# Designs tried in a protein design run: peptides against a protein of PDB entry 2AKA. Part 44

Target 1, 299 residues: chain A of PDB entry 2AKA
Amino acid sequence: MEDLIPLVNRLQDAFSAIGQNADLDLPQIAVVGGQSAGKSSVLENFVGRDFLPRGSGIVTRRPLVLQLVNSTTEYAEFLHCKGKKFTDFEEVRLEIEAETDRVTGTNKGISPVPINLRVYSPHVLNLTLVDLPGMTKVPVGDQPPDIEFQIRDMLMQFVTKENCLILAVSPANSDLANSDALKIAKEVDPQGQRTIGVITKLDLMDEGTDARDVLENKLLPLRRGYIGVVNRSQKDIDGKKDITAALAAERKFFLSHPSYRHLADRMGTPYLQKVLNQQLTNHIRDTLPGLRNKLQSQL

## One batch from the design tools (peptide; aimed at target 1 L7 L11 R292 Q296)

Design b2_p20_6_s1 (made by RFdiffusion4, then SolubleMPNN; from b2_p20_6, 11 letters changed)
Fold by OpenDDE base, seed 5:
Structure b2_p20_6_s1 (fold): chain B 299 residues (1-299), chain A 20 residues (1-20)
Amino acid sequence: as target 1 above (299 residues)
Amino acid sequence: SLEELQAKIDAIFEEFEASR
């Protein structure tokens, strides 16, 4: 039986080649969250490599269609430069930055035109995610004053689609009731049918506080639930702390924490990756039969 | 071309249906 996720990747690539990216209702997962919510760290933890742009403010300025493919070899390939295999993930980062700047310029503007990146690795499950620009309220640098609305409009092009699952990334060390990710998810998915909650920065919560009620799906219930993760600190990232070591520390965190120990087997980045793989696979199976005629009519 | 795209789409869906 052919894997369904790679099958949909072929559809994505085909439509990307003709510039119809935003108009497609392909089964996919859009990643949403405020700036510094930990989205990039989650994605890098899936790959086990540092490869995403870093910095203050908006680092993701174009949608990044990240196609993870389980393989015996490890390399990356961009749709815009097919045939070039990247084995150095620092070069992958540089290519993302260069390709972003080529379209947006150096003013930190945004573009709705996606970058398509495929990563082959023995360390990943098949998974496709669309990383979207982080929501912000304050323009930085040479960004246009309406950047907040530009980002929102871009996100809405993805998350309003019926076949789009939403990975809502929220930091635990901020008021979750005011989470930009959960707010936008609630707006387009009021019944919580398409939203998967990710809670980051659980290790940065004030002593005596925890996110147990959120993780137990009691505060803002989602049909697909919540998964807590612990990402590397900025210091760890700057210091090039090994992601494998960070994942071990994450496991230890959940097992040792009184509020999370009972949930530990359903927490952490490896579990998140597994859940996303399964949910996306099932979602594709359910939606793809009805999509054929619709897609053909849009040509 | 649109014809090539259509053919590719059809092939992908045929593979999907065959896998069910």
Scores: peptide ipSAE 0.315, ipTM 0.871, DockQ to the pose 0.615
OpenDDE base, seeds 1, 2, 3, 4: peptide ipSAE 0.293, 0.300, 0.314, 0.277; ipTM 0.862, 0.865, 0.870, 0.854

Design b2_p20_6_s2 (made by RFdiffusion4, then SolubleMPNN; from b2_p20_6, 11 letters changed)
Fold by OpenDDE base, seed 5:
Structure b2_p20_6_s2 (fold): chain B 299 residues (1-299), chain A 20 residues (1-20)
Amino acid sequence: as target 1 above (299 residues)
Amino acid sequence: SLEELRAKIDAIFAEFEASR
C-alpha cells in the first residue's frame, strides 16, 4: 500500500506551483500558537536538526509547508530551488531567512505566500505540517500596528478549512484558559474534532503545579487529545545542545514526574510524531475520496 | 499548463484508488 502522505505532498506541490495553495482544502495539519509557545522547537525535534529561524518576536513570517519524508538519505529541498539538495541544515535556515526577506523585506512584515520545504531523513516519519506565524498582540520593531490582525487573517486562511487539522501549541507555564492556540482552535473547531493539543514548557511550571488535568483531557476536552512535550531551552538551543540528548531528557522528565509518570508512554516528541503520522494518514484516507471533483473544479 | 495539472491530479487519485 502506497503511503498516503507522500501522495498528498505531490498534490500540494502541484498546486503550489500555480499559486493556489491557500485556497485548497487539502488534508493537512496547521501549526498554531502564540509567539514563543515552542512551535519551532517541536518541528526541529521531529527532524533532529536546527533549521528554523530563531530570534525575538515573530520569526516565522511566511507559512512553512514542511514535508517530512522518511528516507535512507538526509537532505532538504525547497520547491523554489528544485534540484538543490541541502545537507547542511544551517544553510536550510539561511535559505528560509533569505526567501522570507526576499518577499517581506527587512521590516519584519508577513506574507501569506508559503515556503515549501521537504526534508528527507531516516529519523523522521512521513508527516506534513504547515508552520504558521506566531500569534502576537504587540508589534515589535518595524512591524505594522495591525500585525495581530494580519497574522490572524493568515491563520484563518488555513484553519477554517474543513480538512485542516490543527496542532494547537500552548505553553504550560502560562494560563491555558488564555491560550491563543486553543482560542483560535475553539473558534473554528468548536466541537474539538480537528484539534490536537500540544502542551510545551511542562518543565518550566511552578513547583506544586502541573498540567495533569489538561493532559488527561479533562479541562478542555479535545477528541484527539493532548500530548505534552519538553523542548530545549533557548540556552540549550544557543549552546547547540543535541536534540537526541534533549529527547532522552524529555523521556526522563515524564517518567520521573509524579504527575505525568502514568502518562509517560503517551507523551513526548517521538509519540507526538507517531500520533500525527497516524492521524494524518487516517484523515487523508477519509477525505481524499470526496476531494477529487472539488479540486478539479477549482482549476 | 492547466491540462498538465489536471492530468497529474487524475494520476495521483488513480494511484490512491489502486492502493485501497
Scores: peptide ipSAE 0.399, ipTM 0.903, DockQ to the pose 0.521
OpenDDE base, seeds 1, 2, 3, 4: peptide ipSAE 0.396, 0.398, 0.389, 0.394; ipTM 0.902, 0.902, 0.899, 0.901

Design b2_p20_6_s3 (made by RFdiffusion4, then SolubleMPNN; from b2_p20_6, 8 letters changed)
Fold by OpenDDE base, seed 5:
Formats: structure tokens, sequence, C-alpha cells
Structure b2_p20_6_s3 (fold): chain B 299 residues (1-299), chain A 20 residues (1-20)
């Protein structure tokens, strides 16, 4: 069976070259969440490398089309510098920062123009994600006072598309009823058909509290359900704690936690990656036959 | 060229339709 995700990646690359990225209803997964919700950590855990910009405030300032491709080799390639293979993921981070600054300047502004990054790795499943800027209400530094609305408008360009799945990333140590990710998902997907919930920071919940009801899909039901993950702490990231060791600790967390032990086989980053691969593959199979006619009418 | 890109897109769809 032909891998459908690489096929859609070829479509994405072709459409990016014609400048129509925002107008395309390609089957994809958009990653949404508030600032510091743990989006970047989830993506880095999929790759097993530190490669995303880090810092305070808005780190992702352009959409990042992240194409993960299972391969025998490990390297990254940007569409804007095609043919250059990056084997040092610190250089990947620097290139994202440089390419972001080239378009937005140093004022921490945002741009809707995507960065396209392909990562080949033996440690990934085929998966394409669009990492979007974190939702914020408070401008930082030289950001414009309307930055909240600029981010929202950018997110809406992706999440309003019918073929866009939504990976809604919410921290468990915050009120989930106030989750920016779940709010925007509910606005554009009121029936919860396109939304996958990710609950981060389960290890940072107050003693005697848990997210069991959320993870069991009882509190805010989504058709595609919720998956809990445990990311590295900022201290662990700064200390360059190995992601493989962090994934083992995540597994141990779920297995040892009284509230989550019964869910442990349906939790954690490896399970999330598998589910996303399967859901995206199935979604492509279901949507691609009708997409050709739609695209031809828009071109 | 734009035409080359459009042809590429069509080719990708043709591959999909032939396999499904």
Amino acid sequence: as target 1 above (299 residues)
Amino acid sequence: SLDDLLAKIDSIFDEFEASH
C-alpha cells in the first residue's frame, strides 16, 4: 500500500511553490495551543531531537509545516534551501530562527508565510504537522498590541479548513475549561469531529488532582479522544536531558500513577505519534478523492 | 513554471487514483 502521507507531502511542496498555501484544503494536522502549552516539546519528542526555537513568549512566529518521514538516514531539509542536508539539529534550530527573522524582523512579529521543514529519521513515523504560533493575550517586547488577533487570524486560516485536523494542546495544570486550544477547536469544530486533544503537564498537577475524566473523554468529549503526554521540564531541556530517557520516564509515569495506569497503553508520546499517523493516513484516504476537483476549481 | 507545477500536481493525483 502506497504511503499516503508522503504523497500529500509532495502536494504540499508543489502548492507551496505556487504561493497558495493558505487557500489549500489539503488533509493536514494543525497544532494549536496557548503559549507554554507544550506544543514544541511534543514535536521534538516525535523527532527525538532538540530543533525548535526556545524562549519566553511567542517562539513559533511563522507556521512550521513539519514533514516527518521514516527513513534509514537522519537529516533535515528546508524547502527554502532545497538540497542542503542538515544533520546537526542545532543548525536546524538556527535556520528556523534565521528564516523567521528574515521575514518578520527582530521585533518578534508574526508572518502567515509557512516554513517547510522535512525531517528524515529512523525514529519517526510518517507524519505531517503544521505548528502554529501559540495563542497569547499579552504582547511581549516590541510585539504589536493586536498580536492576539493577528495570531488568531493566522490560526483561523488553517483550522477553518474542512480537511484540517486539529491537535489541541492543553496543559493539565491549568483550567481545561479555559483552554485556548479547546476554545478555538470548539469554535471551528463544534461537534468535535476534527479535534484530537493532547493533555500536557500531567506531572505538574497538584497532589490529589488528576485529569482522568478528561483523558477518559468524559468531561469535554471529542470523537477522536484525548491523549496525555509528559514532556521534559524546561530545566531538563536546558540541561539537554535525553529525549529517549524522557520517553521512558513518561511511560513509567502513566504506569505508576493510580489515576492513569488503566489508560497507560493509550497514553504517551509514542502512542500519540502512532494515532496521528493512522488518523492522518485514514483522513487522506477519505478526503483526497474529492480534493482534486476542488483544487482544479480554485486554480 | 506554473504549468510544470500543475502537471506535477495532476501526476500525483493520478498516482493516487491508480493505486486506490
Scores: peptide ipSAE 0.370, ipTM 0.888, DockQ to the pose 0.607
OpenDDE base, seeds 1, 2, 3, 4: peptide ipSAE 0.344, 0.357, 0.357, 0.339; ipTM 0.878, 0.885, 0.884, 0.878

Design b2_p20_6_s4 (made by RFdiffusion4, then SolubleMPNN; from b2_p20_6, 13 letters changed)
Fold by OpenDDE base, seed 2:
Structure b2_p20_6_s4 (fold): chain B 299 residues (1-299), chain A 20 residues (1-20)
Amino acid sequence: as target 1 above (299 residues)
Amino acid sequence: SKEELLEKIDAIFAEFEAKR
């Protein structure tokens, strides 16, 4: 059953070659969240490598179709430069930046044209995610004044699709009632059928506060529930703290925290990967039979 | 070509049905 995700990846690649990626209702997971919500850190923790652009403001400026494939070897490949195998993930980061700048220019603009990245690794489960630009209200640098709406419109192209699951990433150290991710998810999925909640920055909450009610699915119920994660701090990232060590620290955090100890086996990045793999696999199995005729009609 | 793409899609769906 784990082989269903690679089959959908082959469909994605085929449609990408003809420029129709944005209009396809393929079973996929779109990642949404505000700027600095921790989306990039979650994705890097899945791979176990630093490979995404970093910086202030809008980091992701094009959709990134991230195809994780379990393999005995570790390397990355881009659809736009077929045949080149990247083994240095710093070069992967540089290629994402270069390819982004090639299309958007130097003005930190956005483009709806996806970057397709496949990562082979022994440390990943089969999983495909679409990383989307972080929601923002404030233009930075030379960004157009309507950048908020441009990002929103781009996100809507993905999250409105019936077969799109939504990974809503929200920081715990901010008011969840004001979460950009949960707001957009509720707008397009009012019954919470397609949304998976991720709560980041649990380690940065004020003393005496916790997100227990959210993680127990009691505050803002989602059918697919919530998973808490602890990412590396910016200091840890700058200090090149090993992701494996960070994952061990995450496990320790949940096990040692009075409010989360009882949930610890259903929290953390490794559990999130398993859940996403299972949910995507099941979703593909349920949706793909009905897509054949629809996809053929769109060609 | 469009025809080649359709053949590829059909092959992928055939593989899916075989694994289902």
Scores: peptide ipSAE 0.308, ipTM 0.866, DockQ to the pose 0.543
OpenDDE base, seeds 1, 3, 4, 5: peptide ipSAE 0.295, 0.293, 0.286, 0.305; ipTM 0.859, 0.857, 0.855, 0.862

Design b2_p20_7 (made by RFdiffusion4)
Pose (drawn by RFdiffusion4):
Structure b2_p20_7 (pose): chain A 299 residues (1-299), chain P 20 residues (1-20)
Amino acid sequence: as target 1 above (299 residues)
Amino acid sequence: AAAEAVQAAMDDVQAFLESL
């Protein structure tokens, strides 16, 4: 039903101002990744526009509830900016930065108060993800020293919940067994039943190695599987993001790589969007029947 | 106002389920 994701979108809007309550548990996807995993690039490739803050280290300092709605037209709206339509995605980026600084005292710390961004676009399927601060060790920023723990604690508030599906994002050019995202997913989902794996930067692996065993779901098995993507950034005449060319380059990569050509139809951003739309819809279908009564008891 | 929004959203969930 094309209606399940929109229904949960209204619930997320309603609960955006309701502080943390460990018992509240909406069906949703939380995006978890180490700072080096390229998780922003995955989201920007869904949208086809650069719109996320840039900087060293942390990009998301407040949870970003990103609601993507397939549309013939292209614009964005923030719940905190009633009625305003954003058509220039640079301004969307600037609003994310401004609303975040409005809340965070130190210009580098984090806050649990979400930013609710809805994007209407022909480049997206109906899908909703909650992007969370990326994980890191060295608090190289400017306050606070325990920042690693503050981030982990915020992630745990989301992903310890049973109805929270985990989109664990890991770069292929690293030791995947040591992935921060997969490790934290294992701490709360030991059976791997509610974690969806995303492997980025496949085109950056060392010569003569590949990630076939992980992509085939053999090395680090997850019930919901892994999907690989690459960010082969192409810019148009104006130096801006060209998503059609970027997606074609990604498609060419998978079709031409001897280790991946047989999986190409199950890799890439378009396929990832399809999978997330399908899994999120089925998950909502599964959890909605008991939802109204459960919510009343938990509020 | 937040409580009212939550109630409205919960009523939508109930009405949606009754329509199935």

Design b2_p20_7_s1 (made by RFdiffusion4, then SolubleMPNN; from b2_p20_7, 10 letters changed)
Fold by OpenDDE base, seed 5:
Structure b2_p20_7_s1 (fold): chain B 299 residues (1-299), chain A 20 residues (1-20)
Amino acid sequence: as target 1 above (299 residues)
Amino acid sequence: SVAEEVQRALEEVEEFLASL
């Protein structure tokens, strides 16, 4: 029996080739969060490689459809350059940057046209995510003055779809009540049915503070709950600290922290990846019959 | 063609759903 996630990936690729990605309510997970919320680091931790653009301001400037496929081999492929296998993930990063610049120009503008990236790896679970540009209120550099609204409009094209799950990434070292991710999620999912909360930067909270009430789903309840993660610091990223070592440090953080020890088995990047795989699989199963009927009526 | 790829993907989905 074919896995549901690879099957939906084939549909997604086919629809991407037609340019209809925005119009189709495909079962997917959209990743939303403010700039510097830790979205890129979460995705890189799933792959176990540094492969996403880095820099100041808006790094993701096009939607990135990231298709993770469990495989015995490790390589990446882009839909826009089929047949080229990337085994160096620095080349993957450079290709994302080049393909982004090709469409948006050098002015750090945004485009709603997705980049489709498939990563085969023995270290991943089958999982498809749509990484979206980080929400910002302040234009940086040559960005247009309305960049906030452009990003918002782009995000709304994905998160308003009923079959879209929302991975809302919020940093713990900022006021969670003011989280841009949770705000946009609440706007389009007021009952919290489609939203999964990710809390980053738990290791950067002020001494004597914790996010226990959030992680226990008591402060801002989501049906799908919250998962805390600890990402590499910018210094660790710049120093090329191994992601495997960072994942071990994350596990140690949760186990050793008085406020999180009791939650440790339901925290961290590996648990998040497992939960997302399971939730996406179940969501696909629940939504595909309805999607089939819609597609058949359009053909 | 892209249309043929879409149709094939739809058929695969239908076959999968029929097997459930």
Scores: peptide ipSAE 0.071, ipTM 0.730, DockQ to the pose 0.686
OpenDDE base, seeds 1, 2, 3, 4: peptide ipSAE 0.063, 0.051, 0.060, 0.043; ipTM 0.723, 0.716, 0.720, 0.708

Design b2_p20_7_s2 (made by RFdiffusion4, then SolubleMPNN; from b2_p20_7, 11 letters changed)
Fold by OpenDDE base, seed 2:
Structure b2_p20_7_s2 (fold): chain B 299 residues (1-299), chain A 20 residues (1-20)
Amino acid sequence: as target 1 above (299 residues)
Amino acid sequence: SVQEKVDAALQEVDEFLASL
């Protein structure tokens, strides 16, 4: 089967270079969720590297188009830094921060202008995700008082597009009925046709509580269902816990938990990555005939 | 050029669609 994801990546790069990114409904997965929902940790777990900005409040302030490409080599490339190969993922983090600050300034403002990052790795499946700013209700620092609405408007530019799949990231240790990710997904995808639920922080739930009904797709049913994941804790991140060790601990968590053991083969970050690769590949195949006609009209 | 990259990608799309 031809690698449809790399083909769409070439289209994305070409359109980004001509400034027409806004008008093309390219098949993609937008990652949505509240602040601290665990979005960045899920993406880092796919790569197996720490490379995303970390901190309190709004950390992602520009859309990050993350293109994962299976390769025999491990390196990253930015579309804005042509010809520079990054082999140190800490330098990748610093470049994201610097490029974000260059456009938004120091006031922790947001910009709808994407950062395009391609990661080549033997540890990834072909997958393209758009990491979006975390939804918030409270401005932090020098953020404008309307930052909630600015973030919402930015997210709507992606999630309203028919060819956009929605990866709705919700923490299990918060009221799921109040999940910002599921609320925005329900607004733009009321039938749950484009939404994939991710439940993070399953290891941080109160004793005697579980997310079984959610993960079994019984509470808030989505056509594409829910996948539970366990990310590294802040203590694990600060302690430089290896992501490979964290993925092994995640597998152990699901297998050992009475409420999740029967779901364990359909849970965890590796399964999520596989599902997203398959979903995106199928979605590209289904949308390509219609996309051809649009592309010919814009050239 | 950017245009050449777009044209090449469109050609690949056409080739894929023709193989279906």
Scores: peptide ipSAE 0.081, ipTM 0.725, DockQ to the pose 0.654
OpenDDE base, seeds 1, 3, 4, 5: peptide ipSAE 0.081, 0.068, 0.061, 0.047; ipTM 0.724, 0.717, 0.705, 0.682

Design b2_p20_7_s3 (made by RFdiffusion4, then SolubleMPNN; from b2_p20_7, 10 letters changed)
Fold by OpenDDE base, seed 5:
Structure b2_p20_7_s3 (fold): chain B 299 residues (1-299), chain A 20 residues (1-20)
Amino acid sequence: as target 1 above (299 residues)
Amino acid sequence: SVQEKVQAALEEVEQFLASL
């Protein structure tokens, strides 16, 4: 079973080489959320490294196909620069920025052309995610006035596919009823069959408030439920706080919080990673026979 | 060719599925 995700990664790499014209509904998880929802921090917490672009506004400006592969060694590889092994994750960040700017220019525009990044690590489970640009309503800098719609159209290319699972990332310190992630998920998955909710910033909620009803799947029910996480603060990131220490603090947060203690074994980044690995593996198993038949009929 | 890579990947999928 552990070999299914690497197998689909090979298919994904092959299709990425054909370009955008491959209308192939590959089993995948698309990550959606508003700007500053904490998507990049969740992905970095899976890897245990700082490797994603940081800054103000839209940071992810191209889809990032992030292929996590459990390995005895730690390094990254890009599909666009085959044979180069990156062991410094700051160089991985710089390569993402450079490759993004190469296609989009310096105007902070977006492109639907994916970046394919594979990370080998002893600290990851086999997992493939497609990180998508953060939803925004306000153009920044030289962004086109219709940037909101461009992002939406890009997201729709992924999340409308039947074999796409949706990781909807929403911050708890904002009105969840207004979550852009949950709105787009509800639009394309009205029955909540393909959507996994992630609730970030639980540590930044107002005193006397909690997200218990959401995390217990009572407020906005999803078949696949919700998982709460606590990411590093911007101060912790700037201070180069170790991700391992942050994961320990996250565990302590859930165990010590009166509203979340009873959920603590079903919360946090390590549990999220495990759930995503299991759900993706099962989803691949369920969808690959149909995909095979479809592909064979097109050859 | 890209087509050959896709075909090879499909064959690997088929082989894996046949082993299940």
Scores: peptide ipSAE 0.052, ipTM 0.712, DockQ to the pose 0.732
OpenDDE base, seeds 1, 2, 3, 4: peptide ipSAE 0.043, 0.033, 0.033, 0.025; ipTM 0.693, 0.677, 0.679, 0.662

Design b2_p20_7_s4 (made by RFdiffusion4, then SolubleMPNN; from b2_p20_7, 11 letters changed)
Fold by OpenDDE base, seed 3:
Structure b2_p20_7_s4 (fold): chain B 299 residues (1-299), chain A 20 residues (1-20)
Amino acid sequence: as target 1 above (299 residues)
Amino acid sequence: SVQQQVQEALAEVDAFLASL
């Protein structure tokens, strides 16, 4: 049985090449969250490499279609530079930055035009994610005063699609009721059918506080539930702590925390990756008949 | 052509659906 995720990836690449990607409601997972919510760190933890742009403010300025492909080899490929294999993930980061700047210019503007990146790795499950710009309320530097709305409009192009699953990334050290990710998800998915909650920064919560009720799906119920993760601290990143050691530390965190120990087998980045693979696969299967009909109507 | 790519894509989808 052919893997459904690679099939949709081929469709996505074909439609990207013809400029029609916006019109096809392809089954995908859009990653949404405020600035510094930990979105990019979650994606890098799936790959086990540092390869996403870093910085303060809006780092992701174009949608990044990240196609993870399980493979015996480790390399990356961009749709915009076919035939070039990247084995150095720093070069991948630099290419994302360069390709972003090529389209957005130097003014730190945004563009809705996706970057398509495929990562082959033995450490990934087949998974396609669309990393979206972080929601912000305050323009920084030379950003246009309407940047909040531009980001929102860009996100809405993805998350309003019926076949789009929403990975809502929220930091635990902030009021979850005020989560920009969960707000936008609730706006376009009021019944919580398409939304998967990710709670980051559980290790940065104030002493005597926990996100147990959230992670148990009791506070703001989502049909697809919540998964807690612990990303590397900024100190760990600056200290070049490897992602493998960070994943071990994450597992230890959940197992040792009184409020999360009973959930530990349903928490952490490896479990999140597995759940997303399964949910995306099932979602593709459910949407594929409708996708067929749409494809046929374009002939 | 765009049409050829859509036809190829449809054929892949149909082949997959037929394998189910």
Scores: peptide ipSAE 0.190, ipTM 0.825, DockQ to the pose 0.562
OpenDDE base, seeds 1, 2, 4, 5: peptide ipSAE 0.184, 0.185, 0.189, 0.156; ipTM 0.819, 0.817, 0.826, 0.810

Design b2_p20_8 (made by RFdiffusion4)
Pose (drawn by RFdiffusion4):
Order: sequence, then C-alpha cells, then structure tokens
Structure b2_p20_8 (pose): chain A 299 residues (1-299), chain P 20 residues (1-20)
Amino acid sequence: as target 1 above (299 residues)
Amino acid sequence: SMEDIIEEMNEFIDELEEKL
C-alpha cells in the first residue's frame, strides 16, 4: 500500500518534539556508517542533488529524518520551517547547517533533537530514512573528547529498538570484516535479521580484487542482503550535480565489471531505492497492526 | 482490515497532535 510510509511519516512528525523514550518504537530505517563509508553520497544520489552539509569528519550532527516522496514537482520542506518551500538545494544545505548550529553549543558536537526534512522529487521513490552521525575514533574536531562515545550512544538509542531496520553502509576499499556499521549492527542484531547492507566505493577497490563474495551474500550473510553502489560524480555545464549521467555511469560500471555483470540488475542506486521502499513498506505492514495499542502503553 | 487500521491510526495521530 502506497499509504503505509506516509502514515509513519505523520507519526515521525508528531514524535519529532517528544524527547527520548526507550519504549517508543516506530517502524523505520536508521542509516549507520563509519565516517569514511560515503553515506552522504548514497543519500544525495537518491535525491539527485547535493544538499547535505560538507566538512571534514561529521556531516550529520542531529538525526535527520529524511522523507522522500515521489512527485512530479521538485521541492523540500522542513517541519521547523512551517509552510516554506525550498527549491534551491543549496539553501536546503544551508538550513541544515543553520538549524544544527542553532541547537549545538559547540559548532562540532551533536544533539538528539531531529531535523525533519521532506523532499518531493521525480528522482525518488517513497522512502524514509533516519540519517545519524557517522562513527569515528580520533575526536579530531573541536570538542568533545568522548565524541566517539556520544555518537555510539546516540546510534544505540535508535538501533537497539526492535522495529528499527538498520541500513549499514560500508566502503568496499576497506576491510569489510572491520566495518564499523556492520559491527554495531551485529551487536544489536546478532542474527542479521534487520540489517540491510550497502557497499559503497566499489570502483575504488584495489586492482585485481572485488567484493563479489559479500555482494552475493556469502561472506558476511544478512537475511535482507547487500546492495552495491558507486558514486561516479558527473557535473553539468554549471558545475552542478548531474544525476542522470551519474546513474548511467554507475550502470555502465556494473555491466562492465567482470565480477559484477551477472548481478548488475540487483546493484545500483535505483535498485537500492526500490529495495528500501519495498522492505520499509512490508515492515510497516508487519508492525502497524499492534502499533496503536502499544503506543498508548508506552507514552 | 488494513484500511480500517489506517483510519484508526489517523484518528489517533490527530488526537495526539491536538494534545501536543
């Protein structure tokens, strides 16, 4: 039903101002990744526009509830900016930065208060993801020293919940067994039943190696599987993001790579969007029947 | 039915928003 994701979108809006309550458990997807995993690029390729803050280290300092709605028109709105329509995605980026600084004392720390961003676009399927601060070790920033733990603690508040599906994002040009995202997903989902794996930067692997075993779900099995993507950034005449060309380059990569051509139809951003839309919809279908009564008891 | 559950949930959300 095309109605389930929108229904949960209303619930997320309603609970955006309700502080942390360990018992509240809406069906949703949390995006988890190490700071080197390229998780922003995955989201920007869904939208087809650069719109996330840029900087060294952390890009998301407050949870970003990103609600993508397929539309004939293209614009964005923040729940905290009532009635305003954003059509220039650079301004969307600037608002994310400003609203974040408005809340965070230090210009580098984090806060659990979410930013609720809805994007209407022909480039997206109906899908909602909660983007969370990326993981890192060296607190190379400017306060606080325990920042690694503050980030991990915030991630755990989301992903320890049973109805929270985990989108674990890992770069292919690293030791995938040592992926921060897959490790934290294993800590809370040992059976791998509610983690969806995304492997980025497949085009950046060392010569003569590939990620076929992981993409075929053999090396690090997850019930919901893995999906590979590449960010082959193309810019138009004005030097701005050209998503049609970028998606074609990604399609050309999978079709031409001898290790991946037989999986091409199950790789890439369009397929990932399809999979997330489907799995999120089915998950909501599964959890909605008991939801109203459970919520009353948990509030 | 699933449609009825959705309607009841919408009513629940409206009531929650009014209270907030």

Design b2_p20_8_s1 (made by RFdiffusion4, then SolubleMPNN; from b2_p20_8, 9 letters changed)
Fold by OpenDDE base, seed 5:
Structure b2_p20_8_s1 (fold): chain B 299 residues (1-299), chain A 20 residues (1-20)
Amino acid sequence: as target 1 above (299 residues)
Amino acid sequence: SLEEEIEEMLKFIEELEKQQ
């Protein structure tokens, strides 16, 4: 059986070429979270490379369709730069920034027009994610005062779709009841059927506190559950700490923590990647028949 | 198969692209 994810990637590319006017709800995973929730770090940990824009405020300003493809070679390709293979992931970062600025200008505005990035790597599972702008209440730079609502409206274009799964990224060192990711997920998925919870910053929780009840799916239950991860600190990112070393430290964290040790085999970035691959594959199988019927009705 | 269905969908979308 051919992997369904690469086939759906071809559909996604074709729809992107025709323009988003196709009322076809492709099976996808949208990544949502507040500013500094750790979304970019989760995605970079999947690739094992630093390649996403960094900085203060809203870093992701356009939807990024990130297509991970397991391959014997490592390189990236942009849909807007057909035929150019990027082997330096710093150049990938620069291209994302340049293409973002080309459409949004230098005022740090946002645009709903996606960037399509495909990454081939021996270190990834087949997985497609749509990284969305981080939710924020505070405009940065020359952003309009209503930027919070612009971001929300953009997110709603993705997360309201029936075939959209939601990867809700929340930091553990903040009140989860106030999680922007979980709030928006609950608004569009009140029964928690389409939402996968990711809990970041577990290593930054106050001594004597833990997120065990959340990770055990007891506090805010999601049908698809929660997965805890430990990302590199901002200092470690700025210092270019190796992602492989960070993944080893993450594993050690879960195994050594009294509250998480019993969950350790169902935690961490590698497990999250596996779960997302499986969830997306199954979701494609479940939704493609309906998508075919919708497409045929438009013929 | 699901693969064949996806390929048919792709052909259809590619044809729509040519008509635009």
Scores: peptide ipSAE 0.213, ipTM 0.806, DockQ to the pose 0.350
OpenDDE base, seeds 1, 2, 3, 4: peptide ipSAE 0.208, 0.203, 0.127, 0.197; ipTM 0.796, 0.795, 0.725, 0.788

